# Peptides against a protein of PDB entry 2AZE: the designs that were tried, part 48

Target 1, 148 residues: chain A of PDB entry 2AZE
Amino acid sequence: AQECQNLEVERQRRLERIKQKQSQLQELILQQIAFKNLVQRNRHAEQQASRPPPPNSVIHLPFIIVNTSKKTVIDCSISNDKFEYLFNFDNTFEIHDDIEVLKRMGMACGLESGSCSAEDLKMARSLVPKALEPYVTEMAQGTVGGVF
Target 2, 101 residues: chain B of PDB entry 2AZE
Amino acid sequence: GRLEGLTQDLRQLQESEQQLDHLMNICTTQLRLLSEDTDSQRLAYVTCQDLRSIADPAEQMVMVIKAPPETQLQAVDSSENFQISLKSKQGPIDVFLCPEE

## One batch from the design tools (peptide; made by RFdiffusion4, then SolubleMPNN)

Design b1_p12_5_s1 (from b1_p12_5, 6 letters changed)
Fold by OpenDDE base, seed 2:
Structure b1_p12_5_s1 (fold): chain B 148 residues (1-148), chain C 101 residues (1-101), chain A 12 residues (1-12)
Amino acid sequence: as target 1 above (148 residues)
Amino acid sequence: as target 2 above (101 residues)
Amino acid sequence: FEAAETFTFSFD
């Protein structure tokens, strides 16, 4: 019947929405873990060094990075007020936001790529509220939304 | 029947979505708490050494961009066009290179 | 936009 068809369409819409929310939640969890882990690392490092690093030696979030081959020629144009920048490259480049940088640093404990050791998983779990631990476990196992 | 089955499925999906919403609220709360903690924000930094570990300056150059919120970034990376444009609405953009040494 | 400064970088 038409009613059943309508409900099936609605079911599919809800399933897709749930999948989107799952992706968003996973990203939020990774951000939380990465940030907390970064802060923890730096706190420990500063304690061991008995001093903070020089102000001009660190890059505070937020930021983005652009990397390209050292052989790449880059033309950079800057407006008077520095509100506008234009970069032209003669070869391919990569852009990474701060979150991606943190992930590549291992701050997300490899949870983002399924490369989570037992120690990594323990760390990841310790950096989230108890209510999120089961989800972190599912992420590590690659079984998020297994019932869907 | 079919209708009852679909109705039940929708109810179950609603419950699942509500659980996700709850977990997301927990996450956003935690992130907010981090943003409000001055000590955490002071410690929310990376070093040039960190960046070198991601992209070795021996082979790759690393450029750091610090832009105000709501800055527009446009990137084209194709065989015929390699371009990045930045346009800020709230202040100047800072760009610097991560040294190799 | 009108650029106030233009730089070319090469690192090899």
Scores: peptide ipSAE 0.274, ipTM 0.900, DockQ to the pose 0.838
Fold by OpenDDE base, seed 3:
Structure b1_p12_5_s1 (fold): chain B 148 residues (1-148), chain C 101 residues (1-101), chain A 12 residues (1-12)
Amino acid sequence: as target 1 above (148 residues)
Amino acid sequence: as target 2 above (101 residues)
Amino acid sequence: FEAAETFTFSFD
């Protein structure tokens, strides 16, 4: 009886670990898709324009963005070496990393929310190795972990 | 019996975890390849138009922060304090404002 | 820290 109980505890531990890894894998897949899709988009755009964009017109990854109301007053203090910044706002703000920006741009094909059209899913699948395609499909359907 | 069943479950879970590990390795490898590809990195950018599509500068200001790895970011967003603190140990931090159209 | 520069941004 005690042995069975111990194994049940271990079972739960493993299940939780698997769940955690599933979450991590999903994020990795989204990142891969987003990055590849972004690169593909920009490559195509540059080919169509027959030139790269002006260097000062683009923001290379990695980055983060801060947005707030245009009416928000921001006080910024910068150290001499620019190693330290302090921003004080008089109202709420939002912070987004580059991955979130890419997701909002649709670079992850709506896979992050399981809201993929047929075309979106096709694109997403095309941007991952074959071994990952089944998992992408599961993500789109919201059925990840359903076999457990 | 119960013991045999649990033992079997643990074996199956181990196999499932190994499969996940394999898939994760594939993903990390792909991301690494992108990181090591100069052309991909050159093309890994967004435009001000992209940012405007997320947060219209007509209503929201958008500030872009490019900081070296391991930069510390502290944010407080409460009714009494709205603050962001950045501290880099590897180099200078660059800040941009996304212009309006 | 000792701030070398301090700016106030108002976009209104």
Scores: peptide ipSAE 0.267, ipTM 0.901, DockQ to the pose 0.829
Fold by OpenDDE base, seed 5:
Structure b1_p12_5_s1 (fold): chain B 148 residues (1-148), chain C 101 residues (1-101), chain A 12 residues (1-12)
Amino acid sequence: as target 1 above (148 residues)
Amino acid sequence: as target 2 above (101 residues)
Amino acid sequence: FEAAETFTFSFD
């Protein structure tokens, strides 16, 4: 019947919405873990060094990095007030945000790819509220995607 | 029947979404708490060594961009055009290179 | 835009 068909369309819509929210939740969890892990690492490092690092030696979030071959020639134009920049490269480049950098640093404990060791998983779980621990476990096992 | 089955499915999906919303609220709360904690923000940094660990400085140069919120970034990376444009509305943009050593 | 500063970087 037409009503059943309408409900099937709605069901599919809801499934897609849930899938999107699952993706968003996973990213939020990864960000939380990465940030907390970074802060924890730096706190420990500063305690061991008995001092904070020199201000000009660190890069505070947020930031973006651009990397390219050392052979790449870059032309940079800057406005007087530094509100506008234009970079021209003679070859390909890559752009990464701070979250991606943290992931590559291992701050998300490999959870982003489901490649957590037992210790990584333990760390990841310790950095989230208890209510999120089951989801972290599912992410580590690659079993996220089911209906709650 | 079919109608009853679909109706039941929709109810179950609603419950699942409610659970997701709850978990997302928990996550956003935690992230907000981090953003409001001054000490955490002070410690939210990476070093040049960190950047060198993810990009080989012997072969790659790493440029760091610190821009105010709402800064527009436009990038073109094609065989005939390689360009990045930055336009800030809230303040100056800082750009610096990560040294190899 | 009118650039106040223009630089060319080459690292190799």
Scores: peptide ipSAE 0.279, ipTM 0.901, DockQ to the pose 0.804
Fold by OpenDDE base, seed 1:
Structure b1_p12_5_s1 (fold): chain B 148 residues (1-148), chain C 101 residues (1-101), chain A 12 residues (1-12)
Amino acid sequence: as target 1 above (148 residues)
Amino acid sequence: as target 2 above (101 residues)
Amino acid sequence: FEAAETFTFSFD
């Protein structure tokens, strides 16, 4: 009886760990799709333009975005070596990392929100190794967890 | 019995976890390959137009932060304090504004 | 830290 109880505790522990790994895997898949899709988009755009964009016109990953109302007053302090920055705002602001920006750009094909069209799903599948395609399909359907 | 059932469940969960680990390894490998590919690195960028699509500069200012790895970012967003602190240990931080047009 | 540069700005 006690042995069975111990095994049940272990079972719950493993289930929770698997759940966490599923979330991590989903994020990794989204990152892979987003990055490959971004690279593909830009490659095509540069080919069409027959030249790369000016260096100062693009922002390479990684980066962080901060946005706030134009009415917001910002005080900025910068160290001499530019190793330290301090920003004080008089109103709320938002921070977004590059991955979130890519998702909002549609680079993850709507897979992050389960809003993939047939075309989006086709694109997403084409941007991952064959072994990951079934998982991409499950993500699009919202049926992740079929490994159990 | 109950013991045998639980033992079997644990074995199945272990196999499932191993499958997840395998898939994760595939993903991390792909991401590493992307990071090591010079052409991919060159093409891994967004434009100001992309950023405007996320936060319209007509209403919002957009500030871009390019910081070295392991840069510390501290943000406070409350009714009493609105602050962002950046501290790098590996090099200078670059901050610039996304133009409105 | 001691700031080498300090400035205030808004976009309104």
Scores: peptide ipSAE 0.285, ipTM 0.901, DockQ to the pose 0.813

Design b1_p12_5_s2 (from b1_p12_5, 7 letters changed)
Fold by OpenDDE base, seed 4:
Structure b1_p12_5_s2 (fold): chain B 148 residues (1-148), chain C 101 residues (1-101), chain A 12 residues (1-12)
Amino acid sequence: as target 1 above (148 residues)
Amino acid sequence: as target 2 above (101 residues)
Amino acid sequence: FEAAEKFTFYFE
């Protein structure tokens, strides 16, 4: 019947929406883990050093990075007030946000790529509220995607 | 029948989505708390060593951009044009270069 | 605008 057809369409819509939200949740979890892990690392490091790092030796979040070959020629135009920048490269470049940097640093414990050791998983679980631990486990196992 | 089955499926999907929303709210709350915690923000930094681990300055130039919220970034990466444009409305943009070892 | 090749501030 037409009614059943309509419900099947709605079912598919909801499944797609859930899929999108699952992706968003996974990213949020990775961000949380990465941020907390970074803070924890730095806290420990500063405690060991008994001082914070020099102000100009670190970059606080948020930021983005641009990387390109060392051989790439870069022309930069800057407004007097530094409100506007224009970079021209003679070759390709890459842009990464701070979250991507943290992931590559291992701050997300390899959870983002399914390369999560037992120790990594333990760390990841310890950095999220209890309610999120099962989802972290599912992410590590690659079993996220089912409807719960 | 078919109708009853579909109706039940939709109810289950609704419950699943609600659970998902709940978990997302927990996550966003945690991130907000982190952003509002002064000590956490003080400790939320990376070092030159960290950046070198991502892209070795011996082979790659690593540029760090810190810009105020709502700064516009436009990037073109094509065979004909390689360009990044930044425009801030709330303050100056800071650009840093990671030095070589 | 002021133009310069690889004009940036540097890490310490």
Scores: peptide ipSAE 0.029, ipTM 0.890, DockQ to the pose 0.198
Fold by OpenDDE base, seed 1:
Structure b1_p12_5_s2 (fold): chain B 148 residues (1-148), chain C 101 residues (1-101), chain A 12 residues (1-12)
Amino acid sequence: as target 1 above (148 residues)
Amino acid sequence: as target 2 above (101 residues)
Amino acid sequence: FEAAEKFTFYFE
């Protein structure tokens, strides 16, 4: 009886660990798709333009963005060496990391929400190694982890 | 019996976890390859148009922050105060704005 | 610290 109870505790521990790893894997897949899709888009755009964009017209990863109302008053204090910044706002703001920006741009093909068209899914599959394609399909269908 | 059933469950879960570990390794490897590829990194950028698509400068001010690794970010968003503090250890911090003022 | 404008750099 005690042995079975111990194994049941271990079973639950493993199930939780697997669940966590599934979440981590899904995020890694989304990052891979988003990055490769972004690179592919920009490569095509530069080929069409026959030149790269001006250096100060683009922002390379990694980055974060802060957005607030245009009416928000912002005071900024900067150290002499620019190692330290302090922004004071008179109203609320939002912070987003680059991955979230890429997702909102559609670079993850809607896979993050399971809202993929046939073309979106095709694109997503094409941007991962073959071993990951079945998992991408499961993500699009919302069936990941159904056996646990 | 019950013991045999639980033992079988644990073995199945072990196999499932090993499969996940393998897939995660593949993903991590792919991301590492991207980070080490000079051409990919050169092309890993967003434009003002991209930023406008997610936050319209007509209504929102959009600020982009590029900071060195391990930069400390502290944000307070409350009725008492609204502030963001950045502290870098490895170099200067760059702040950008889309030109649509 | 030194007072500064909202932004240090701008997109072109």
Scores: peptide ipSAE 0.028, ipTM 0.890, DockQ to the pose 0.184
Fold by OpenDDE base, seed 5:
Structure b1_p12_5_s2 (fold): chain B 148 residues (1-148), chain C 101 residues (1-101), chain A 12 residues (1-12)
Amino acid sequence: as target 1 above (148 residues)
Amino acid sequence: as target 2 above (101 residues)
Amino acid sequence: FEAAEKFTFYFE
């Protein structure tokens, strides 16, 4: 019947929407964990050193990274007011956002790939509100994908 | 019947989505609080050592770009040309280079 | 660009 077909379409639509929200939630969780972990690490490091790092020795979020071979020739043009930049490379380059950098640093505890040790999982859980802990566990197990 | 089954499925999916929305609200709230916390922002930084851990400056040149919100970024990475263009409307753009040592 | 300058800030 047409009514059943309409409901089938709606069901599929909702399933896809839920899947998208699951993906978004996972990314938000990873961002939260990575950020809090970074802050925690730096707080501890500064306490250990008894002072903050020199201003020009660190880069605060947000930022993006551009990397290329050291053999790559780069021509950079900058406007006087620094409002405009133009980089010309003679070879390929990569661009990464700060979140990706944090993930590669291990700030997300390997949760992004479902590769968590017991210690990693413990850390990850400690960095989220209690309500999110079950989801973190599922992410660590790689079992996120079902509908609640 | 099939109609009843589908109706039930849709109700269950609605409940599932509501649960997701709740969790997402918790997450977004946490992220907002973090972004508004000045101490957290002060401590939200990476070092050159961090950057070396993900891209060795001995082999890779690593640039860090800090730009104001709504800065336009255009990147072309093809056999024809390799280019990055940045255009800010809200202030100056800063570019930093991670030294090899 | 009206003025083209090349300068990069390095980590200290």
Scores: peptide ipSAE 0.028, ipTM 0.891, DockQ to the pose 0.218
Fold by OpenDDE base, seed 3:
Structure b1_p12_5_s2 (fold): chain B 148 residues (1-148), chain C 101 residues (1-101), chain A 12 residues (1-12)
Amino acid sequence: as target 1 above (148 residues)
Amino acid sequence: as target 2 above (101 residues)
Amino acid sequence: FEAAEKFTFYFE
């Protein structure tokens, strides 16, 4: 009885750890797809233009986005060395990291929300190593979460 | 019996976790290689058009913050206080505004 | 804050 109890405790510990790792893996896959898709898009665009964009016309990763109504009044204070910033808003604002921006741009092919078309899924699969393709398929089908 | 069943379950879970670890290592390696590839990093950018697709500057002010690693961001968003504080320890912070046009 | 200068950087 005691041995069975010990094994059940261990079983639960392992199940929880696996659950956490599944979530982490899904996020890592989405990041990889988003990054590679972005790079691919920009490479193609630069090839078509036969030159890179002007350096001050683009923002390289990593970054954070802050957005608020254009009617929001913002007071900004900056230290001399630019090590410190203070923004005061008179209304609500939103903050998004670069990964979320890429997802909203469609760089993760809708895989993050289960909104993958057949073409989206094909693109997603093409942007990961072969070993990860089955997991991408499972993510698209909503079958992730089981023990495999 | 119950003991044998639990033992079998643990073996299966061990195998599953090993598979997950392997896949995670592959992902981590790919992301690291991407970060170390000069050409990939050169191409890892977004444009004003991209940002407008997320929040149109005609309706929203869009501000981009680039800060060194370990920069602290403190945000308060309540009816009584709307504030963002940035504090860097490793270098200057750059802030960019996306133009309306 | 020791200084309160305001700077704005725009996309070009």
Scores: peptide ipSAE 0.032, ipTM 0.889, DockQ to the pose 0.214

Design b1_p12_5_s3 (from b1_p12_5, 7 letters changed)
Fold by OpenDDE base, seed 4:
Structure b1_p12_5_s3 (fold): chain B 148 residues (1-148), chain C 101 residues (1-101), chain A 12 residues (1-12)
Amino acid sequence: as target 1 above (148 residues)
Amino acid sequence: as target 2 above (101 residues)
Amino acid sequence: FKAAEKFTFFFE
């Protein structure tokens, strides 16, 4: 009886660990898709333009964005060497990492929210190794979560 | 019996986790390869238009922060304090503003 | 800290 109880505890422990790893894998897949899709888009755009964009017209990854209402008053203090910044806002702000930006740009093909069109899903699948394609499909269907 | 069933479950879960680990390794490898590819890194950028698409500068101010690795970021967003603090130890921090037009 | 311009760089 005690042995069974111990194994049941271990079972639950493993299930939770697997669940955590599933979430991590999903995020990694989204990152991969988003990055590759972005690179592909930009490559095509530069080919069409026959030139890269001006240096100060783009922001390379990695980065973080902060957004707030235009009405928000921002005070900024910067050290002389620019090693330290302090921003004070008079109202709420949002912070987003580059991955979130890419998701909102649609670079993850709507896979992050399960809102993939057929074309989106096709694109998503094309941007991952074959071994990951089934998982991408499951993500699109919202069926991820089961044990392999 | 119950013991046998649980034992079998644990074995199956172990196999499932191994499969999951394998997929994660594949994914991380791809990300690493992308990171190490100079051409990909050159093309890994967003435009002002991209940023406008997620936050309209007509309504929102969009600030971009590029900081060296290991930069400390502290953010407070409460009714009494709205603050972001950045501290780098590896180099200067660059801050960009997306123009309104 | 020193007072500086609100932002260091702008998109072209």
Scores: peptide ipSAE 0.036, ipTM 0.897, DockQ to the pose 0.189
Fold by OpenDDE base, seed 2:
Structure b1_p12_5_s3 (fold): chain B 148 residues (1-148), chain C 101 residues (1-101), chain A 12 residues (1-12)
Amino acid sequence: as target 1 above (148 residues)
Amino acid sequence: as target 2 above (101 residues)
Amino acid sequence: FKAAEKFTFFFE
């Protein structure tokens, strides 16, 4: 009985670990798709324009975004060496990392929310190695969750 | 019996986890390849237009922060305090805004 | 800390 109990505890531990790894894998896949899609978009755009964008017109990864109402008053304090910043807002704000920005740009093809059109799914699949395609399909269908 | 069943379950879970590990290794390898490709990194950027598309510039102000690795970010967003603190140990922090804002 | 403008850099 005790042995069975120990194994059941271990079983639950492994199930939780697998669940965590599934989440991690999904995020990694989304990152890969988003990055590759972004690079592809920009490469095409630069080819069409026959020039790169002006240096100060783009922000390279990595970065974070802070957004707030235009009515929000922001006070900023900066150290002399610019190693430290302090922002005080009079209202709520949002923080997004670059991956979240890419997702909102549609670079993850809507896969992050399971809102993929047929074309979106095709694009997503094309941006991952063959071995990952089945998992991308599962993500698009919202069927990820069980043990495979 | 129960013991045998649990033992079999654990073996199956081990196999499943190994499959996940394999897929994760493939994925992380792809990400490393992207990070090591100079051309890809050169092309890994967003434009002001992109940033305006994620937050309506008529309603929202968008601030971009580029900070060195391991920069500490502390954020408080409550009815009482709305604050962001950044502390870098590896270099200066840069802050950007779209000019039309 | 030094009081500074809200932003130090602008997109072109």
Scores: peptide ipSAE 0.036, ipTM 0.898, DockQ to the pose 0.198
Fold by OpenDDE base, seed 3:
Structure b1_p12_5_s3 (fold): chain B 148 residues (1-148), chain C 101 residues (1-101), chain A 12 residues (1-12)
Amino acid sequence: as target 1 above (148 residues)
Amino acid sequence: as target 2 above (101 residues)
Amino acid sequence: FKAAEKFTFFFE
């Protein structure tokens, strides 16, 4: 009886750990797809233009975005060495990391919400190693979360 | 019996976790390869057009912050205080705005 | 800190 209880505790511990790793894996897959898709898009665009964009016309990863209404008044204080910034707003704001920006740009092919067209799914699969393709398919179908 | 059943379940869970670990290692390896490839990093950028697609500059102000690793960000968003504080210990922080701003 | 300023950098 005690031995069975110990094994059941261990079983629950392992199930929870697996669940956490599943979530981490899904995020890693989305990041990989988004990054590779972005790089591929920009490579194609530069090839067509026969030159890279001007240095100050683009923002390289990593970054974060802050957005607010254009009517929002913003006061900014900056230290002399630019190590410290203080922004005061008179209204609400939003903060987004670069991964979320890429997702909103469609770089993750809608896989983040399981809303992939056939073409989106094909693109997503093409941007991951072969071993990850089945998991990408499961994400698109919403069948992840079980123990395999 | 019950003991044998639980033992079998644990073996199956171990196999499942090993599969997950393998897939995660593949993912992290791919991401590291991207970070170490200078050409990929050169091409890892967004444009003003991209930012306009996620937040209309006619309605929203869009600010981009590039900060060194381990920069501290503190944000307060309440009815009485709206504030963002950035503190870097590894270098200067750069802040950019879209040209339409 | 410097005097209050709204923005520091613009990208083209």
Scores: peptide ipSAE 0.033, ipTM 0.897, DockQ to the pose 0.188
Fold by OpenDDE base, seed 1:
Structure b1_p12_5_s3 (fold): chain B 148 residues (1-148), chain C 101 residues (1-101), chain A 12 residues (1-12)
Amino acid sequence: as target 1 above (148 residues)
Amino acid sequence: as target 2 above (101 residues)
Amino acid sequence: FKAAEKFTFFFE
């Protein structure tokens, strides 16, 4: 009985570990799709324009975004070497990382919410190695981890 | 019996985890290849139009922060304090805004 | 610390 109890504890431990790894894999897949989709979009755009965008017209990854009401008063203190910044707001703000920005741009094809059209799913599948395609399909259907 | 069943379950979970690890390795490899490809990194950018699409510039001010690796960010968002602190160890921090303000 | 403008750089 004690041995069985020990194995049951181990079973639960492994199930939780697998669940965590599934979440990590899903995020990695979303990042891969978003990055490749962004690069593909920009490559096509530059080809159509026959030139790259002006250097000061784009922001390269990585970055973070801070947004607040245009009515918010912001005070900024900067060290002489610009190594340290202090922003004081008189109202609430939001912070977003670049991955979240890409998702909101649709670069992850709606896969992050399982809201994929047939076209979106086709795009998503085309941006991952063959071995990952079944998992992308499962993500789109919301069936990841159903066998556990 | 019960012991044999649990042992079988653990073996199946081990196989599932190994498959998962394999997929993760494939994915991390792809991301690494992207990070090492200079052309991909050159094309990994967003525009003002992109930022406007996710935050209404008529109502929201959007600030972009580019900081070196290992930069620490501390944010306080409460009724008594609304503050963001950035401290870099590896270089200067750049802050950008779309020209439409 | 030095008081500065709200933004250091603007991009097009």
Scores: peptide ipSAE 0.036, ipTM 0.897, DockQ to the pose 0.198

